# Peptides against a protein of PDB entry 4LZF: the designs that were tried, part 32

Target 1, 155 residues: chain A of PDB entry 4LZF
Amino acid sequence: GGRLVVFPNGTRKELSADGQTVKVMFFNGDVKHTMPDQRVIYYYAEAQTTHITYPDGMEVLQFPNNQTEKHFPDGRKEITFPDQTVKTLHPDGREESVLTDGTIIQLNPDGSKVIQFNTGQREIHTADFKRREYPDGTVKTVYSDGRQETQYPTG

## One batch from the design tools (peptide)

Design b1_p23_2_s1 (made by RFdiffusion4, then SolubleMPNN; from b1_p23_2, 11 letters changed)
Fold by OpenDDE base, seed 3:
Structure b1_p23_2_s1 (fold): chain B 155 residues (1-155), chain A 23 residues (1-23)
Amino acid sequence: as target 1 above (155 residues)
Amino acid sequence: MEEEIKKLKEQEAKNEAELAAEE
């Protein structure tokens, strides 16, 4: 059968009969589960937050406001906000946000910005210009000096 | 959020250290 150990400080440790699952209930209300698949699930009682650690080094944090953060072994982070926007932070400093309407916003380490609209239009922001690309192949550029240029599609 | 996560991990470490002292 399983075993229950009760420590003098009030912490309790439960071991399954097969020895594959360990549950620790700490005196402060925190709970740690070690699972057969080697996942470690820690629940912070006061913060109402769940922290899952995977054998490959992946970490998942679930907050009481419905925000979820994934920390990948390669240093990438993926944040799902309560509004279901997904933001990815790359180790090179690049950031990508996917909005619920399908718009994608990319922030590059050089300070440039790219917006891919759900309409198929693309907008590129640099220090020197703002450029709008249209699905028909038309490109409109506004330069930092106020000059405007329109490039018409070839075909 | 990173500072909050740090505090949570410190709490976990304290709980585990206390358990290890009683085992």
Scores: peptide ipSAE 0.423, ipTM 0.903, DockQ to the pose 0.921
Fold by OpenDDE base, seed 2:
Structure b1_p23_2_s1 (fold): chain B 155 residues (1-155), chain A 23 residues (1-23)
Amino acid sequence: as target 1 above (155 residues)
Amino acid sequence: MEEEIKKLKEQEAKNEAELAAEE
């Protein structure tokens, strides 16, 4: 059978009969599950947050507002916001957000920004200009000095 | 969120340390 140990501080440790699952119920209400696959599921009672750690170093955080964060061993982070927007933070400093409508927003380490709209339009922001590219090949550029340029498609 | 996560991990570490001391 399983075993239950109750410690003087009120923490309780439950061992499954097969010894493959360990459940610790801490005195503060936090709960830790160690699973047969070596995942550790920690529940923070006050914060109502779940923290899953994997043997490979992957971490998953689930917040009470429905935000989920994945922390990859390579330092990449993937955040799923409550609105289902997915933001990826890369170790090189690049950030990418995928909106629910399919729009992709890229922030580059140099401060430039690229927006790929679901309409096929693309907007590029740099220190020198904002540029809008249209599906027909038209390109409109507004430079930081106030100049505007339109490039028309060929054909 | 990073500071919140840090605080949560510190709480976890504290709970684990207290358990280890009682085992």
Scores: peptide ipSAE 0.422, ipTM 0.902, DockQ to the pose 0.907
Fold by OpenDDE base, seed 1:
Structure b1_p23_2_s1 (fold): chain B 155 residues (1-155), chain A 23 residues (1-23)
Amino acid sequence: as target 1 above (155 residues)
Amino acid sequence: MEEEIKKLKEQEAKNEAELAAEE
């Protein structure tokens, strides 16, 4: 059968009959589950946060505000915000946000920014200029010195 | 958020250390 160990400090450890599942209920209210598939599920009672560690090194954090963070073994992080925006942080410093309306925002390590709007317009921000590209082929550039340039589509 | 996560992991580490001392 299963085993229950109760420690003097109030921590309790429950072992399944097959020994494949371990549940630790810590004295502070935290709970740790070790699963047969080697996943570790830790619940922080005060913070109401769940932390799942996978055998491949992936980690998943679930916060009480419905935010979820995935930490991948390659160093990538994926944050799903309560509004369902998804932000990806790459190991090279690149950041990508996908908004619920389909807009994609890319922040590059060099400080440049690219916004792909759901309308098909694209905006590019660099140290030297801000450029708006329109679906019809028109391109408007505002340079850092205040100069403006419009390039019209070749018909 | 990173600082909060760090504090949570420190809490977990303390709980694990205490359990290891009791076992």
Scores: peptide ipSAE 0.422, ipTM 0.902, DockQ to the pose 0.917
Fold by OpenDDE base, seed 5:
Structure b1_p23_2_s1 (fold): chain B 155 residues (1-155), chain A 23 residues (1-23)
Amino acid sequence: as target 1 above (155 residues)
Amino acid sequence: MEEEIKKLKEQEAKNEAELAAEE
């Protein structure tokens, strides 16, 4: 059979009969599950947050507002917001947000921004210009000096 | 949020340390 240990501080430790599952119920209400697959599931009672650690170093945080964060071993983070927008933070400083409508917003380390609209249009923001690229190959550029250029597709 | 996560991890570490002291 399993074992239950109750410590003087109020923490409880449950061991499965096979010893492969450990459940610790801390005195503060937090709960830690160590699973046979080496996942560790920690529940923060006050914050109502779940933290899962995987043996490969992946971490998953689930917040009470329905936000989920994945922390990858390479330093990448993926945040799923309550509205289901997914933001990826790359170790190089690049950020990418995927909106629910399929729009992708990319922030580059150089400060440039690229918006890939769900319509197939793309907008590029740099220090020198804003550029709109259209699916037909038309490109409109507004430069920081106020010049505007339209490049028409080669027919 | 990052600071919140840090506090949570600190709480976890504290709980683990206290358990280790009881075992």
Scores: peptide ipSAE 0.423, ipTM 0.903, DockQ to the pose 0.910

Design b1_p23_2_s2 (made by RFdiffusion4, then SolubleMPNN; from b1_p23_2, 15 letters changed)
Fold by OpenDDE base, seed 4:
Structure b1_p23_2_s2 (fold): chain B 155 residues (1-155), chain A 23 residues (1-23)
Amino acid sequence: as target 1 above (155 residues)
Amino acid sequence: MDEEIEELKKREKELEAELAAAE
């Protein structure tokens, strides 16, 4: 059978018979599960937050508001917000948000922003201009000085 | 949020250290 160790401080440690599963119930109510696949699941009782660590260094945080954060070993972070928007933060500083309607918002390290609308239109924001690209190939640019330019598709 | 995560991780390490000291 398994083993149960009860410590003087109230912490309890359960080991499975095969020794592959370890459950620690800390005196504060936190719970730590070490799984056979070496995944560690830590539950913060007061915060109602789950923290999963994987052997490869990946971490997953699950918050009580239904937000989930994945921290990848390469430094990338993926945040699933309660509204199911998925935001990816890249190590190079690029951020990409995928909205539930299919809109993609990209924030680039240079400060530019690109919005790929679900309509197929794309909008590019830079320090110098806002540019709207239409599915037909039309491109409208509004420059920071107020100048406007329209580029028409060939055909 | 980052501060909250760090605080939680800190607390986890503290509890783990307490357990390790008791074992």
Scores: peptide ipSAE 0.237, ipTM 0.838, DockQ to the pose 0.879
Fold by OpenDDE base, seed 2:
Formats: C-alpha cells, sequence, structure tokens
Structure b1_p23_2_s2 (fold): chain B 155 residues (1-155), chain A 23 residues (1-23)
C-alpha cells in the first residue's frame, strides 16, 4: 500500500503504492504533487495560486481570479485574463492580445500598434500617423502634424 | 505580479529545503 510520513513540524508526505505519485502537505497549508509524468503541481494556500512545472521547463500559473499564465521555455508568456482575453508576450518585445470578439491587438517593439478588428477594419498606430483601413479598400490617415488623407478604393 | 510570483517560488523552495533537511 501507500505510505504516509508525518513530520514533527506538521508536514505530511504521502506516497502512492506504486511510488509514482508523491503528495506533500506542508504545515502552512501548501500542497505539492509530483505526478508520474514528472509534472509538479504546487498549490500556495495563502495566495490560492497553483503553480505547475513541467520537465521541459514549461510553467503554468493559475490565480484565484481565474487568470492563467503560461511561461514557455523560450521566454514567451501567454496570459489568459479572467475575461478570456489572451495576451502573448514574445521574447522580442512584441505583444499580441486576442479579445473574445476576435479583435487582435499587436504592440510592436518600436512602439507601433496594429488593431485588427472583427469587422475587418484595421487600425495602425505609428509615431507619424494613425491609419484606419476599411474592408472596401478605403484608407484614412491622420498624421501627427494634423493633416488628414483619404485614399479611395479602385473599382 | 512578477514580484508576487517570485516570492511564492521562494517560499516553495524554502519549504522544500526544510522538508529535505527533515528527511
Amino acid sequence: as target 1 above (155 residues)
Amino acid sequence: MDEEIEELKKREKELEAELAAAE
């Protein structure tokens, strides 16, 4: 059968009969599970946060507000917010947010921003201008100096 | 948020070290 060890400080360690699962219940209420697939699940009792670590270096954080963060070995992070928006932070500094309505917001390392709306419109923000592209091919640009330009589709 | 996570990870390591010393 399984084995239970109780330490003087109140920490408890439970080993499965097959030895493939280890559960540590720390005296402070934290819980650590070591799984057969070598995944480690740590629950921080006070913070009510779950931290999962994988052998390949992947980490997953689950917060009490329903936010989830994935930390990839390459440095990329993927955050699922409580509203189900998904934000990806890339190692090169690029950030992408996918909203629940399908809108995609891209923040580039140079400070430029691109919004792909679910309507098919696209908005581009740079240091020099803000531009709106419409599905029919119309493009409206407002330059930083206050000039406005409209480019009409051909057809 | 990052600071909070680092504190949690630190606490995890401390508890793991304490357990290892008791085994």
Scores: peptide ipSAE 0.231, ipTM 0.835, DockQ to the pose 0.878
Fold by OpenDDE base, seed 3:
Structure b1_p23_2_s2 (fold): chain B 155 residues (1-155), chain A 23 residues (1-23)
Amino acid sequence: as target 1 above (155 residues)
Amino acid sequence: MDEEIEELKKREKELEAELAAAE
């Protein structure tokens, strides 16, 4: 069967019968699971936070407020907020937020912003203009100098 | 938040080192 080792400081180590699972229960209440798939699940008792590390370098953090963070090996981070908004931070500095209504907000490293509305409209913000693109092909631009331009669809 | 996680990771390593010394 399995084995249980109890250390003088109160830490306990449980080994499964097949040797594929190791569970360490530290004296402070923290718990570490080493799983057959080589993922490591660490629970921080005081913070009530779970930290999962995968063999490929992926890390997942689960917080008590229902926020989840994924740290990808390529440097990308994905945050799922308690309201279920998902924000992706890219290594190049680009940020993308997906709202629960389907709206997508993109912040670019050059300071430009793109909003893809759930209605199919798209809005582009730059230092020089704000532009609204409509599903019918109409494009309205307001320039920083106050000039306005409407471009009608080709038909 | 990131600073708190780094502190927690440090504590984890200390506990693991103590366990390794006892084995």
Scores: peptide ipSAE 0.226, ipTM 0.836, DockQ to the pose 0.791
Fold by OpenDDE base, seed 1:
Structure b1_p23_2_s2 (fold): chain B 155 residues (1-155), chain A 23 residues (1-23)
Amino acid sequence: as target 1 above (155 residues)
Amino acid sequence: MDEEIEELKKREKELEAELAAAE
């Protein structure tokens, strides 16, 4: 019930019977799928890269090295690296990396850094100090001038 | 990486234009 159109340059266009799916196989090996949900899947043959665009403006890129990038309509990007680290870049300049062990590294626009360790400890880096927070409530601070302070939990 | 993406998108647009001209 579908139809196939073959163009003189070798490009082929397949239409489903219901017209909801269109597959274009370009002469260079690239493939474009238009899906019923209006997403467009483009495969770049030479680069072995898949590019998916969604009606809401979302884009997904899948690279041959197993890296995946999600580009959200609000400007946020989420990158899944080959090592499965997930890095989120926010429009405000904040960056967050989630490591496979559960550690979260946050880089803030003001230059501060926060590390949430998988042990429940948190380390805060600012221009003025490095601070380690422990699950029991103990807080150790090393200031830029070399002064050290420990705040002990109550009880 | 952004430059690579732009190159890919450019090629996509070119191929789509070629197809549109043939239809």
Scores: peptide ipSAE 0.235, ipTM 0.837, DockQ to the pose 0.887

Design b1_p23_2_s3 (made by RFdiffusion4, then SolubleMPNN; from b1_p23_2, 16 letters changed)
Fold by OpenDDE base, seed 3:
Structure b1_p23_2_s3 (fold): chain B 155 residues (1-155), chain A 23 residues (1-23)
Amino acid sequence: as target 1 above (155 residues)
Amino acid sequence: MEEFIEELKKREKENEELLRKEE
């Protein structure tokens, strides 16, 4: 059946009978599982952190505070915070945070910021102005020079 | 956090290198 190898430094290697599963228990307490589907699960004992690597290049990190980070093959990163906020970092430099109440905060590569509130209001920040859009169609703009403008729904 | 992840990956690599030398 299976095979167990014990090395002089204290590291232990277990091979399943079919040879498809390998478990390495390192001398420092770390554990590495290689699965039949080529997924690798590594546990860092000191940090109490789990690192999963997939054949397609996907990586998942699970931290002891319940934070999870996904690193996609295309360079995108997705962070789920302990409060369940999800932040996505895109390869083009765009960042997006989705809050548990449905609010979306977007940071664009050009430096602009957009907040979509769960109330249906939208706020846009640029170098030239801050603008608030209301569900009834009213738009209020404060320009960098201090000028204020209100646009009413009828035109 | 990025620096911390790099330290973890370094530790993993060192463990794998030591194992390879003993096999």
Scores: peptide ipSAE 0.447, ipTM 0.907, DockQ to the pose 0.889
Fold by OpenDDE base, seed 5:
Structure b1_p23_2_s3 (fold): chain B 155 residues (1-155), chain A 23 residues (1-23)
Amino acid sequence: as target 1 above (155 residues)
Amino acid sequence: MEEFIEELKKREKENEELLRKEE
C-alpha cells in the first residue's frame, strides 16, 4: 500500500504504493502533486491558482478567474483571457492577440501594428502611415502628413 | 500579474524548502 507521513508542522506527504505519485499537502493548504509523467501540479490554496510544470520546462498557470498562462521554454508566453482571447508575447517583444471574432492583432517591437480583420481586410499602422488593404486588392493609405492615396487592383 | 506570479513561486519554494528540512 501507500504511505502517509505527517510532519510536526502539519504538512502531510502521501506516497503511492508504486512510488510514482507523491502528494504533499502543506501546512498552509497548498498542495503539490508529482505525477508519473514527471509533471508537477502545485495548487496555491490562498490564491486558488494551479501551477503545472512540465519536464521540458513548460509552465501552465490557471487562475481562479479562468485566465490561463502558458510559459514556454523559449520565453514565449501565451495568455488565454477569461473572454477566450489569446495573447502571445514573444521574447523579441512582438505581441499577437487573437480575438474570439477571428481578428488578429499584431504589435511589433518597432511600434508598428497590424490588424487582420475577420472581414479579410488588413490594416497596417506605422509611424508614417495607416494602410487598409481590402480583399479585392484595393489599398488605401493615409500618410502622417495628411496625404491620402488609393491603389486600385490590377486585372 | 508578473509580480503576483513571482510571489506565488516564492511561496512554493519556501514550502518545498521547509519540507526538505523536515525530511
Scores: peptide ipSAE 0.451, ipTM 0.907, DockQ to the pose 0.878
Fold by OpenDDE base, seed 1:
Structure b1_p23_2_s3 (fold): chain B 155 residues (1-155), chain A 23 residues (1-23)
Amino acid sequence: as target 1 above (155 residues)
Amino acid sequence: MEEFIEELKKREKENEELLRKEE
């Protein structure tokens, strides 16, 4: 069978017979599971939050409000918000948000912003202009100096 | 949120260190 160790402070450690599964129940209510696949599942009792670490360096945080954060070994982070919006933070500073309606918002390291609307329209924000691209090929630009320009489709 | 996560990780490390000292 397995083994149970009980420490004076109230912490308990359970080991499986094969030694591949370890469960630590800390005195403060936190729980740590080490699994045969080497995943470590840590539960923070007070915060009601789960922290999973994988052997490859991946980390997953699950919060009580249904928010989930994935921390990838390459430095990328993926946040799934309670409303199911997914935000990706890239190591180069680029950010992408995918809304539930299909809208995609991209923030680029150069400070530009691109919005892909679910209508098929695209909006580009730069230091010099705000541009709207329409599905028919029409492009409307409002420049920082107040000029407005419309380019009509050729086809 | 980042600060909150750091505090959680700190708590985890403290628990693990305490366990190590008792083993």
Scores: peptide ipSAE 0.446, ipTM 0.906, DockQ to the pose 0.880
Fold by OpenDDE base, seed 2:
Parts: sequence; structure tokens; C-alpha cells
Structure b1_p23_2_s3 (fold): chain B 155 residues (1-155), chain A 23 residues (1-23)
Amino acid sequence: as target 1 above (155 residues)
Amino acid sequence: MEEFIEELKKREKENEELLRKEE
């Protein structure tokens, strides 16, 4: 079942018996699979990288170092690093990293940074100050001019 | 990384275009 076409340059094309799967093995070692669901899986032989494209415009890149990148149709990107940190890049310029311990790091378009620690503490970085918020309601602020302020919880 | 990805996509496109010419 199926058929194999071999081109003069060494590229090979395999068609499944039902015609729903196509495998192209390029002369340079790259491999392209077209699946029945119209998903395309491309393997870059030299880079040892896999590129998956979906009919809805979703793209997934898998790198040899175990990094994975998802490119969503809305322009959002999600990067899973080898250490399993997940970084999301939003179209508005916001970036969010989720660490394996549950810590969340947010970089905002205005240049501010927010860290939500797994301990429940939160740290806010702006051009004017760094602020640490504690679970008990205590807030410590260090301003760029060197001033320090502590706000104690009420009650 | 972005440049690397673009280079990969370029390679893919070139391979696909070459195949189209052979078919």
C-alpha cells in the first residue's frame, strides 16, 4: 500500500495507501510529515529541531536542548525552558515567567516588574521604588533616593 | 533565537520550493 517517489536530487516522497499522510525526506536530511488532520511536522536535520504547524495557525518549535516554543495565532508566545520555567510573551509587551517553585515574575510594558513569591510575598519594582509586600500586611518601600518606608498592618 | 528560527523557516521554504519544481 502507498507509493514512493524518488527524485533525481535524492529527495523521497512517501504517500500512504489512503493518501492522507505524506512524508517527504529531503536530500539534506530534513523530513516533512503532512498528517490527516492537516498538521505539518517538519524536522530540521542539522539543527535537530522540530517545527509543527497547525491549521489554526498555531506553531510549536522543539529544540534539541529541550526548549519548546509555542507561537499562538493571537501573537502570544509561550516558551518552556529546559529547566521547565514557562515564559509567556504577550502582544501588548507584557512578559510573564512562571518558575517551577510557583514564583511568578511579571514584566510590564511600562517597565515595572512584579514578583509574586511562592512564600506569599510580593515585590514591585518601578523607576521610583522597590516595594516588598508581606503576607501579614507589612509593606516595605525603598525609594530611588534612598528613603525607606515601612507600613505596618492595621488590626 | 528569533534569527535562528527565521533561518530554519527559510530553509524549510527553500526545500519546499525545490520539491515543487521537481514535481
Scores: peptide ipSAE 0.444, ipTM 0.905, DockQ to the pose 0.884

Design b1_p23_2_s4 (made by RFdiffusion4, then SolubleMPNN; from b1_p23_2, 17 letters changed)
Fold by OpenDDE base, seed 5:
Structure b1_p23_2_s4 (fold): chain B 155 residues (1-155), chain A 23 residues (1-23)
Amino acid sequence: as target 1 above (155 residues)
Amino acid sequence: MEEFIKELKEREKKNLELLKKEE
């Protein structure tokens, strides 16, 4: 059989019969589960948020608004928003958002932005220009000085 | 959000510290 320990402060600790699972119910309502697979599941009662830590260093936060954040061991963060947009924050400062329609928005550390539209068109934003690349190979560039350039596809 | 997460982690840490004192 399992074991239940009740501490004077109101915290409770449940041990499974095999000792592989530990459940701590803290006096403030928080709950910590230590699982046989070495996952630790912590529930923040007031915030209604679940925090899962994995042996490899991965952390997953699940918020009550259906937002999920994954914190990778390499420093990368992946945020799944309630609308199912996925935003990845890279250690080098690059940010990438994948929209539900397949559009990908990349923000680069140098301040440039690249949008890969679901239509196959790509738009590049730099300090000097905005450029639209079309699937047929046409490229249209609008420079910061107002100059426009069209590059036609090569046959 | 980052500050919020930090607060949560501090809360967890505090709870664990208190537990260790009771054990």
Scores: peptide ipSAE 0.469, ipTM 0.910, DockQ to the pose 0.907
Fold by OpenDDE base, seed 3:
Structure b1_p23_2_s4 (fold): chain B 155 residues (1-155), chain A 23 residues (1-23)
Amino acid sequence: as target 1 above (155 residues)
Amino acid sequence: MEEFIKELKEREKKNLELLKKEE
């Protein structure tokens, strides 16, 4: 059978019969689960926050406002906001947001911005111009000096 | 938020250190 150890300070430790699962209930209300697959689930009672650590270095944080953060071993972070928007922070400084309507917003390290609309249109913002690309192949560019150019699709 | 996460990790560390002393 399993084992239960109760410490003088009120902390409790439960071990499964096979010794592969360990549950520690700390005196301050925090809970730590060590699973057979070496995944560690820690619950912070006061903050009502769950922290999952995977053996490959992946970490997942679940906050009481329904926000979730994934920290990847390569340094990438993925944040799911309460409104279900997903923001990815890349190690190279690039940021990508996927909105619920399917719009994708990309912020590049050089300061440029790319918006992929759910209509299939794409807008590119640089220091030199704003460019709109249409599904039919038409491209409209407004340059920083006020010049405008339209490139028509190859028929 | 990074400061908040740091505080949580410190709390976890303290709990684990106390447990090791009792075992």
Scores: peptide ipSAE 0.464, ipTM 0.909, DockQ to the pose 0.886
Fold by OpenDDE base, seed 1:
Structure b1_p23_2_s4 (fold): chain B 155 residues (1-155), chain A 23 residues (1-23)
Amino acid sequence: as target 1 above (155 residues)
Amino acid sequence: MEEFIKELKEREKKNLELLKKEE
């Protein structure tokens, strides 16, 4: 009950009987699938890359090196690198990376940087200082002018 | 990477435009 259309340029179009699935095989090797759930799956043959578009506007790119990028409708991007590090880019300019060892790195729009180490230590970088916070409550600060300060825990 | 993605999208656009001409 389906249909196959073959165009003069070599492009082929397959339609399901119910019309809910469409597969286009382009002359250059690219493939486009339109699914019943309204997902569109596009395969770039030369780049060996898959591009999925969802009805809500979300897009997913899968690259041959095992990198995956999710583009959310709100402008947020989530990149999973080949080493499985996950980086999130927020519309306000904030970036967050989660490393495989559990370390979290945050880059803020004001230029500050926060590292949450897997050891429980936290490091804060600003224009004025680098600060290390320890699990016991000790805080060590190195200021841009070279001054150093240690704040000891109370109790 | 952003430029690469842009190039891919342009490739897709061209394929779709050509398909519409054939249909």
Scores: peptide ipSAE 0.461, ipTM 0.908, DockQ to the pose 0.891
Fold by OpenDDE base, seed 2:
Structure b1_p23_2_s4 (fold): chain B 155 residues (1-155), chain A 23 residues (1-23)
Amino acid sequence: as target 1 above (155 residues)
Amino acid sequence: MEEFIKELKEREKKNLELLKKEE
């Protein structure tokens, strides 16, 4: 059978009969589960947040507002917002947001921004200009000095 | 958000340290 240990401070430790599962219920309401697959599930009672750690270094945080964050071993972070937008933060400083309609927004380390619209249009933002690229090959650029330029497709 | 996560991890760390002392 399993084993239950109750500590004087109110913390409880439950061990499964096979010893593969350990559940600690802390005095402050937090709960730690150690699973047979070596993942650790920690529940923060006050914050109502779940933190899962995997043997490979992967971490998953689940917040009460339905936000989820994945922390990958390579340093990449993936945030799923309550609206289901997914934002990826790369170790090199690049950020990418994928909206539910398929629009992709990239923030580059050099400060430039690229929006790939679900319509096939692309918009590039730099310190010097804002450029819109159209599926037919038309490119419209508005420069920071107010100058505008249109490049028409060939053929 | 990072500061919030840091606070959570510190809370967990303290709970685990207390548990080790009780065991």
Scores: peptide ipSAE 0.465, ipTM 0.909, DockQ to the pose 0.885

